Peptides against a protein of PDB entry 3B8E. Designs and how they scored, part 36

Target 1, 230 residues: chain A of PDB entry 3B8E
Amino acid sequence: PFLIFIIANIPLPLGTVTILCIDLGTDMVPAISLAYEQAESDIMKRQPRNPKTDKLVNEQLISMAYGQIGMIQALGGFFTYFVILAENGFLPIHLLGLRVNWDDRWINDVEDSYGQQWTYEQRKIVEFTCHTPFFVTIVVVQWADLVICKTRRNSVFQQGMKNKILIFGLFEETALAAFLSYCPGMGVALRMYPLKPTWWFCAFPYSLLIFVYDEVRKLIIRRRPGGWVE

## One batch from the design tools (peptide; made by RFdiffusion4, then SolubleMPNN)

Design b1_p11_4_s3 (from b1_p11_4, 9 letters changed)
Fold by OpenDDE base, seed 5:
Structure b1_p11_4_s3 (fold): chain B 230 residues (1-230), chain A 11 residues (1-11)
Amino acid sequence: as target 1 above (230 residues)
Amino acid sequence: DLLELARLLAL
């Protein structure tokens, strides 16, 4: 979020407080739940890792986590952001370079894509209205991310959903996201304004894409062992 | 009121 904010000079898509709510709030219980996942059925058919040569964090892991899955998650968040701003009169092309004027409290006549003028207060309400749906979008795509992390090689359908702590984590992160989004006073305390229930569905295509992408990847690994996707 | 405006924009 911040890289695109700086490079494209767009209004802030996700606030620092919302990022902290993800990293310290919604992600913690789900991440811990993975420690309780059962070993894959084929684990004894794999060679042991050489602790001297094989890194725990390798290029393949970084590529999957940040270069593939993380990018799909970011795209989901930005999709929600651009849709909300477009519904409020700010088309994506108009947002490029707008940050300087957007963040200036003395400019009260910033025009949208349709020539409507926006006060500083109105612009900040729209900006903070984007933060909560972006946050919720990340939670929804994290459902898929957590589920795909259950296995390295086997399909999730082979592994099943037997980890009760992981299931609890999915409900916990969703309940926390709903609490932060809809609890009275969160707009003042955290700049998290309430969102329409329909905004929860904006991330569903991306969540499905993550799941399908990983299942296809795992299928390729099972059919072609020793490939570059492993 | 910022909350009222937020509600109007969120609708």
Scores: peptide ipSAE 0.008, ipTM 0.406, DockQ to the pose 0.024
Fold by OpenDDE base, seed 3:
Structure b1_p11_4_s3 (fold): chain B 230 residues (1-230), chain A 11 residues (1-11)
Amino acid sequence: as target 1 above (230 residues)
Amino acid sequence: DLLELARLLAL
């Protein structure tokens, strides 16, 4: 989000406080829960990692985590962002380069795609209205990300959902996301305005896409061991 | 994971 904010000069898609709520709030318990995951059934068929030659974090893991899953999650967040701004009169093409005028508190006549003028206060309300649904979108795609991280090679259906700490983490992050989105005063404290319940569903296609993509990837790895996808 | 999310959020 922040790189596109800089490169495209669009209004801020996700606030710094909302990013901190993801990094320190909703993702902590889920991340810790992975330490309690059972070993994959094929783990004893793999040679022990050589700590001198085999990196714990390799290029393939980085490519999968940041380059593939990361990009899909970002697309989900930006989709939600663009839909909200479009519903408020700002079409995606009109947002390009708008940041400078958007963030200027002395400009009170910024036009939307329909020629409606927006005051600085009105623009900040719609910006903060985008932050909460973007945040919730990230949480929803993180459900899929957490589930796919249970295994490297086996399907989630082969591994099963036996990790009770991971299940607890999914409920905890969802409950925390709901609390941060709907608790009175969060608009002032966190610049997170309440969202319509329908916005929770905007990320579901992307969450499903992440899950299907990873299951297909794992299927390919199982059928073609030693391929470049592993 | 947090690092994946951080990169996603950095995008």
Scores: peptide ipSAE 0.017, ipTM 0.553, DockQ to the pose 0.035; fails the geometry check
Fold by OpenDDE base, seed 2:
Structure b1_p11_4_s3 (fold): chain B 230 residues (1-230), chain A 11 residues (1-11)
Amino acid sequence: as target 1 above (230 residues)
Amino acid sequence: DLLELARLLAL
């Protein structure tokens, strides 16, 4: 998200405080819950990794986490961001390079895509209105991310949802996201303005996409052991 | 200040 903010010079899509709330708040319990996951049914049929040659974090894991799933998550967040700004008169193409004028408090006549002028205060309200839905979008796609991380090869349907700590983590992160989004004073404390409940559904297609993508990947691995997808 | 924090978090 921040890389696109710098490269494209767009208004800030996700606040730094909201990023911290994801990394330290919503993701912590879910991540810990994976330590309590049951081993896959075929784990004892696999050779132990060689600690000298086989890294815990390999290129395939980096590609999966950052190159595939992370990109889908980012796309989900940016989709929500662009929809909100478009509904407020700022089309995606108009946002390119707008950051400099957007963040200047002395410019009170920034035009939207329809020629309406926006004061600095009005622009910042719209910006902060994007932060909460972007945050919630990330939480919703993280549901799928957490569930797919239960296994490396087996389908989630084969593994099942037996990890009670993981289930608790899903509820906890959702409850925390709701708290941060709707608790009075969060607009001042975190620059997170309340969102309409409908914005929670904006991420659902991306969450489903992550889930389906990984299940298809795992299916390919099971059918073709030793392939490049493993 | 937010930009600096964002730079730190983007790393």
Scores: peptide ipSAE 0.012, ipTM 0.495, DockQ to the pose 0.025
Fold by OpenDDE base, seed 1:
Structure b1_p11_4_s3 (fold): chain B 230 residues (1-230), chain A 11 residues (1-11)
Amino acid sequence: as target 1 above (230 residues)
Amino acid sequence: DLLELARLLAL
């Protein structure tokens, strides 16, 4: 999010407080829950890694986590961001380079794509209105991310959803996201304004995409061991 | 102030 904020000079898509809520709030319990996941049925048929030569975090894992899944998550967040701003009169092309004027408190006549002028206060309300749905979008795509992380090679359908701690984590992160989004005073405390319930569904296609993508990846790995996809 | 902090942490 921040890289695009700098490169494209767009209004801030995700606030730092929301990032902290992700990193310290919604992601912790789900991540810990993976420690309680059952071993894959075929794990004992795999050779152990060499601890001296084989990295736990390899280029393939980095490529998968940051280069693939992370990009889909970012796309989901930005999709939500652009939709909200477009609904408020700011088309994506108009946002390019707008940051400098957007963030200037002395400029109260920033025009949207339709020639409507926006005060600094109005712009900040719209910006913070984007932060919460972006955050919720990340939580929704993290559902899929957590589920796909249950296994390295086997399908989730083969593994099942037997990890009660993981299920609890999914509910916890969702409940926390709802609390942060709808609790009175969060707009003042965290600059997280409430979102329409329909915004939760904006991320669902991306969550499904993540899930399908990983299942296809795992299927390819199972059918063609030693491929670049592994 | 929170906006500035938000700008700093979004880096």
Scores: peptide ipSAE 0.013, ipTM 0.522, DockQ to the pose 0.025

Design b1_p11_4_s4 (from b1_p11_4, 10 letters changed)
Fold by OpenDDE base, seed 5:
Structure b1_p11_4_s4 (fold): chain B 230 residues (1-230), chain A 11 residues (1-11)
Amino acid sequence: as target 1 above (230 residues)
Amino acid sequence: SLLELARLLGL
């Protein structure tokens, strides 16, 4: 989010405080829950890794986590951001280069894509109204990310949802997201304004995409062991 | 308030 903010000079899509709420709030319990996941049923049929040649963190793992899944997550957040701004009169093309004027407190006549003028206060309300749905979008796609992380090769349907700590983590992160989104005073404390309940559904296609993508990947690995997808 | 303004803007 921050890289696109700098490169495209768009209004800030996700604040530093909201990023900290993800990294320290919503992600901690889910991440810890993976330590309690049951071993896959076929683990004893696999050869042990060579400790000298096979790194725990390899290029393939980085590519999956940051290059593929992380990019789908970011795309989901940006989709929500652009939809909200478009509904408020700012089309995506109009946002390019707008940051300088958007963040200037002395400019109170910034025009939208339809020629409507926006005061600094109005613009900041719209910006902070985008931060909360972007944050919630990340939480919704993290549901899928956490579930796909239960297994490396087996389908989630083969593994099942027996990890009670993981289920608790999903409820905890969702409850925390709702608390941060709707608790009175969060607009002042965290610059997180309340979101319309409909914005929770905006991320669902991306969450489903992550899940389907990983299940297809795992299916390919099971059918073609030793392929480039493994 | 900022919240009232957000409601007025239909945000």
Scores: peptide ipSAE 0.006, ipTM 0.353, DockQ to the pose 0.022
Fold by OpenDDE base, seed 2:
Structure b1_p11_4_s4 (fold): chain B 230 residues (1-230), chain A 11 residues (1-11)
Amino acid sequence: as target 1 above (230 residues)
Amino acid sequence: SLLELARLLGL
């Protein structure tokens, strides 16, 4: 998200504090829960890893985590961001290069896509209104991300949801997201303004996309072992 | 730079 903020010079889509809440708040318990996941049913049929040649984190894992799943997550967040700004009169094309004027407190006549002028205070309200839905979008797509991380090869339907710590993690991250979004004072403390409940659903297509994508990937791996997808 | 900050934050 921050790379696009810099490259496109758009208004800040996600605040630094909200990012920290994701990385340290919502992601910690879910990530730890994966350590308690049951081994896949075929694990004993696999050759042991060669510690001299086989990295724990390989290029395929990096590509999957950051190059594919991470891009879908970012796309989900940016979709929510652009929808909110468009509803407030700022179309995506108009946001390109707008950051300089957007962040200038002395400019109180920044025009939207419809010629309406926005004061600095009004712009910052809209910006901070984007932060909470973006954050919630990330949490919702992380549900799918966590679930797909349960297995390397087997379908989640084959593995099942037996890890109680993972289930707890899903509830914990959701409860924390709700707390940070709706607790009084979070707008001042975290610059996270309350979101309408409807914004929780904006991420669902992307969460589903992540899940379907990974299940299809795993299906291909099972049908064609040793392929480039593995 | 903002880029260095982004790298530091893993953004």
Scores: peptide ipSAE 0.008, ipTM 0.477, DockQ to the pose 0.023
Fold by OpenDDE base, seed 3:
Structure b1_p11_4_s4 (fold): chain B 230 residues (1-230), chain A 11 residues (1-11)
Amino acid sequence: as target 1 above (230 residues)
Amino acid sequence: SLLELARLLGL
C-alpha cells in the first residue's frame, strides 16, 4: 500500500497505525500457531536438511510468500480501496496523481470523477473510511494464507484442520479485526472508521483465489516431484 | 511473518 501510495501518488490506502495493528495484533497468534502444526505425512521420506547448506528460508519460500501470495493479498486490499473510492465518486484513473491536491489542506475544491467538489475534511473522511475495509480485507486474505501455510506439499484436505491453536488464531485475528473496526473511539484513536458489514465480503474472492492457487500448486508438486514449481 | 506482512502491506 505505501509503495503504491508513493509511486502512483494516490490517497493513502492504509494508515500506519492500521499497519501496526496487523503486524502486532492480527498476525502474531496465527504465526505462532504454525509452530504447532503436525508434520506432513511424507516428512519421513525427505532427507534431513543440511544446516550448513540448506537455508530454512529458500528462494522458493520467498517467491511464494512475498512474490505470489503477497501480490494477491495486495491486489485484494487495493481492490477494496478502489471500490470504496469509486462508490464515493473517485474512479481509479482519477486517483492517479491526486495525492498532492488530496493532502493539501488549502485546496477545498478537489473534484471527483463526476465534478463534485470535495473539501479537505471530506477527503480525509473518505480516506480514513478506506483504512478499515483495507485492514479487514488483509485479515480475510490472511485466513487463506495461514491455512495454506500448514503444508508445503500435502493438500489442506489431506492434512486436515487438527491444529487447535491455528483455529484459535483464526478466531482471534477475526475477533481483533472486528474489535478494531467497530469499537467506539477507534475512529479517533486509530483513524479506523466503522465499516459496513458488506465490506468483509470484498476480500472473499481473493481469499478463495489464494487457497485455490496454492492447492493447485501443491497438486502439481505432488504429481511432478522435482518440477520447477517445487 | 511480520516481514511478509510488511511486504504484503507494501511497507
Scores: peptide ipSAE 0.027, ipTM 0.570, DockQ to the pose 0.035; fails the geometry check
Fold by OpenDDE base, seed 1:
Structure b1_p11_4_s4 (fold): chain B 230 residues (1-230), chain A 11 residues (1-11)
Amino acid sequence: as target 1 above (230 residues)
Amino acid sequence: SLLELARLLGL
């Protein structure tokens, strides 16, 4: 998100405090829950990794985590960001290069895509209004990410949802996201303004996309072992 | 400061 903020010079899509809430708040319990996941049914049929030659984190895992899933997550967040700004009069094309004027407190006549002028205070309200839905979008796509991380090769439908700690983690992160989004004073404390309930659904297509993408990937791996998608 | 923090967070 921050790379695009710099490269495209757009208003900040995700605040630092929201990032901390993701890294320390919503991701912690889900990540720990994976330690309690049951082994895949066929894991004992696989050769053990060679600890001297086989990296725990390989290029394929990095490509999957950052290059594929991470990109889909980022796209989901940015989609929500662009939708909210468009609903407030700022079309995506108009946001390109706008950051400098957007962040200047002395410029109170920044025009939207429809010629409406926005004060610095109004712009910051809209910016912080974007931070919360971006955060929630990340939580929603993390549901899919956490679920797909249950297995390396087997379908989630083969593995099932037996890990109660993982299920608890999904509820906890969702409850925390709701708390941070709707608790009075969060706008002042965290610069997280309340989101419309409809914005929760903006992430659902991306969450589904992550899930389907991984299931297809796993299906390909099962059909073609040793492929580049593994 | 925000730029530095974002770099530190790997964003």
Scores: peptide ipSAE 0.009, ipTM 0.499, DockQ to the pose 0.025

Design b1_p11_5_s1 (from b1_p11_5, 10 letters changed)
Fold by OpenDDE base, seed 4:
Structure b1_p11_5_s1 (fold): chain B 230 residues (1-230), chain A 11 residues (1-11)
Amino acid sequence: as target 1 above (230 residues)
Amino acid sequence: DLLERALKLLA
């Protein structure tokens, strides 16, 4: 998200505080919960990892985490961001290169895509209005990420949802996201303005896409072991 | 400010 902010010179999609809330708040308990996941039913049929040659974090994992799933998450967040800005009069094409004028407090006549002028204060309100839905979008796609991380090869439907700590993590991150989004004073304290409940659903297609994508990947791995999809 | 900048980079 931040790289696109710099390269495309768009208004800030996700604030620093919201990023901290993701990395330290909503992701912590879910990530820890994976340590308590039950072993896959076929784990004893697999050859043990060679600790001398096989890294725990390998190129395949990096490719999956950052190159595939992470990109889908980013797309989900940016989709929400662009929809909100478009609803406020800023079409995606108009956002390109707008950052410099957007962040200049002395420019109070920044035009939207329809010729409406926006003061600095109004622009910051809409920017901070984007941060909360972007954050919530990430939480919603993280539901799928957490669920797909339960297994490497087996379907989630084969593994089941037996990890109570993981289930607790899903509720905790959702409750925390709701708290940060709707608690009075969060707009002042965290620059997280409350969002319409409808914005929670904006990420659902992407969450579903992540889930389906990974289930299909796992299905291919099960049917064709040793393929490039692993 | 440094923390905020660092956090912005992580976002």
Scores: peptide ipSAE 0.013, ipTM 0.494, DockQ to the pose 0.027; fails the geometry check
Fold by OpenDDE base, seed 2:
Structure b1_p11_5_s1 (fold): chain B 230 residues (1-230), chain A 11 residues (1-11)
Amino acid sequence: as target 1 above (230 residues)
Amino acid sequence: DLLERALKLLA
């Protein structure tokens, strides 16, 4: 998200404070919960890794986490961001290069895609209105991300949802997201304005996509052991 | 590979 902000010079899609709320707030309990996950049924049939040659974090894991799943998460967030801005008159193509004028408090006549002029205050309201839905979108796609991280090879349907700490983590992160989104004063404290409940559903297709994608990946691994997808 | 690179630029 921040890289696109710099490269495309678009208005800030997700605030630094909201990023911290994801990394330190919503993600902590879910991430810790994975330490309590049951071993996959076939793990004892696998050879132990060689600590000298086999990295704990390999290129495949990096590719999966940052190259695939992380990109789908970012796409979900940006989809929500672009929809909100488009509903307010700023089409995606018009946002390219707009950051410099957008962030200038002395420019009060920034035009949208329809020729309407926006004051600095109006622009910042719209910007901060994007932060909360983007944040919530990330939380919703993280549901799928957390669930797929339960296993490397077995389907989630084979593994089951027996990890009570993980289930608790899903509820906790959702409750925290709701708290941060709707608690009075969060607009001032975190620059997170309240979102309409309908915005929670914008992330659902992406959450489903992550889940389906990983289940298909795992299915391929089970059918073709030792493949490049492993 | 190109898609991965493009996606990495978007991240």
Scores: peptide ipSAE 0.000, ipTM 0.335, DockQ to the pose 0.020
Fold by OpenDDE base, seed 1:
Structure b1_p11_5_s1 (fold): chain B 230 residues (1-230), chain A 11 residues (1-11)
Amino acid sequence: as target 1 above (230 residues)
Amino acid sequence: DLLERALKLLA
């Protein structure tokens, strides 16, 4: 999000406080829950890695995590961001280069795509209104990310949802996201304004995409071991 | 405001 914010000079899509809430709040319990996941049924049929030559985090894992899943997550967040700004009169093309004027408190006549002028306060309300749905979008796509991380090779349908700690993590991160989104005073404390319940559904296509993408990936790996997809 | 700007730069 921040790279696009710098490169495209758009209004800030996701605040630092919301990022901290993701990294320290919503992601910790789910990540820890994976330590309690049951071993894959075929794990004992796999050769052990060589700890001297084989990296635990390899290029394929980095490509999958950052290059594929991370990009889909980012796209989901930005989709939500652009939809909210478009509903408030700012079309995506109009946002390019707008950051400098957007963040200037002395400019109170920033025009939207329809010629409406926005004060600094109004712009900041819209910006902070984007942060919460972006955050929630990340949480929703993280549901899929957590579920796909249950297995390396086997389908989630083969593994099942037997990890009660993981299920608890999904509820915890969702409850925390709801708390941060709807608790009174969060707009002042965290710059997180309440979102309409409909915004939770904006991430669902991307969450489904992540899930389907990984299941297809795993299917390919099972059918063609040693491929570039592994 | 400066802290908010600094935090925004880290986001």
Scores: peptide ipSAE 0.007, ipTM 0.402, DockQ to the pose 0.023; fails the geometry check
Fold by OpenDDE base, seed 3:
Structure b1_p11_5_s1 (fold): chain B 230 residues (1-230), chain A 11 residues (1-11)
Amino acid sequence: as target 1 above (230 residues)
Amino acid sequence: DLLERALKLLA
């Protein structure tokens, strides 16, 4: 979000505090839960990792985590962001380069795509209204991400959902996301204004896409061992 | 991986 914010000069899609809520709030328990995941059924058929030659984090893992899944997550968040701003009169093309005027407190006549003027306060309300749905979108996409991280090669259906700590993590991150989104005072404390419940569903297609994408990837790896996809 | 992906979302 920040790179696009800087490159495209758009209004801030995700606040710094909201990002901290993701990194330190919703992701911690899920990440820890992966340490309790059962070994894959084929792990004993693999040679031990050579600590001198085999990196723990290899280029394939980086490509999958950052290049593929992270990009789909970002697209999901930005989709939600653009929909909210469009519903408030700011079409995506109009947002390009708008940041400078958007963040200027002395400009109270910023025009939307329909010629309506927005005060600084009104613009900030809309911006903060985007932060919460973007955050929730990330949490919903993280459900799929956490589930796909259970295994490297086996399908989730082969591995099963036996890790109770992971299941707890999914509920915990969801409950925390709901708390941060709807608890009174969060708008003042975290700049996270309450969202309509319908915004929770905006991320579901992207969450499903991540899940399907990874299952297809794993299927390809199982059918073609030693391929570049591994 | 989630943290790494979150960092990438921030990027």
Scores: peptide ipSAE 0.008, ipTM 0.464, DockQ to the pose 0.040; fails the geometry check

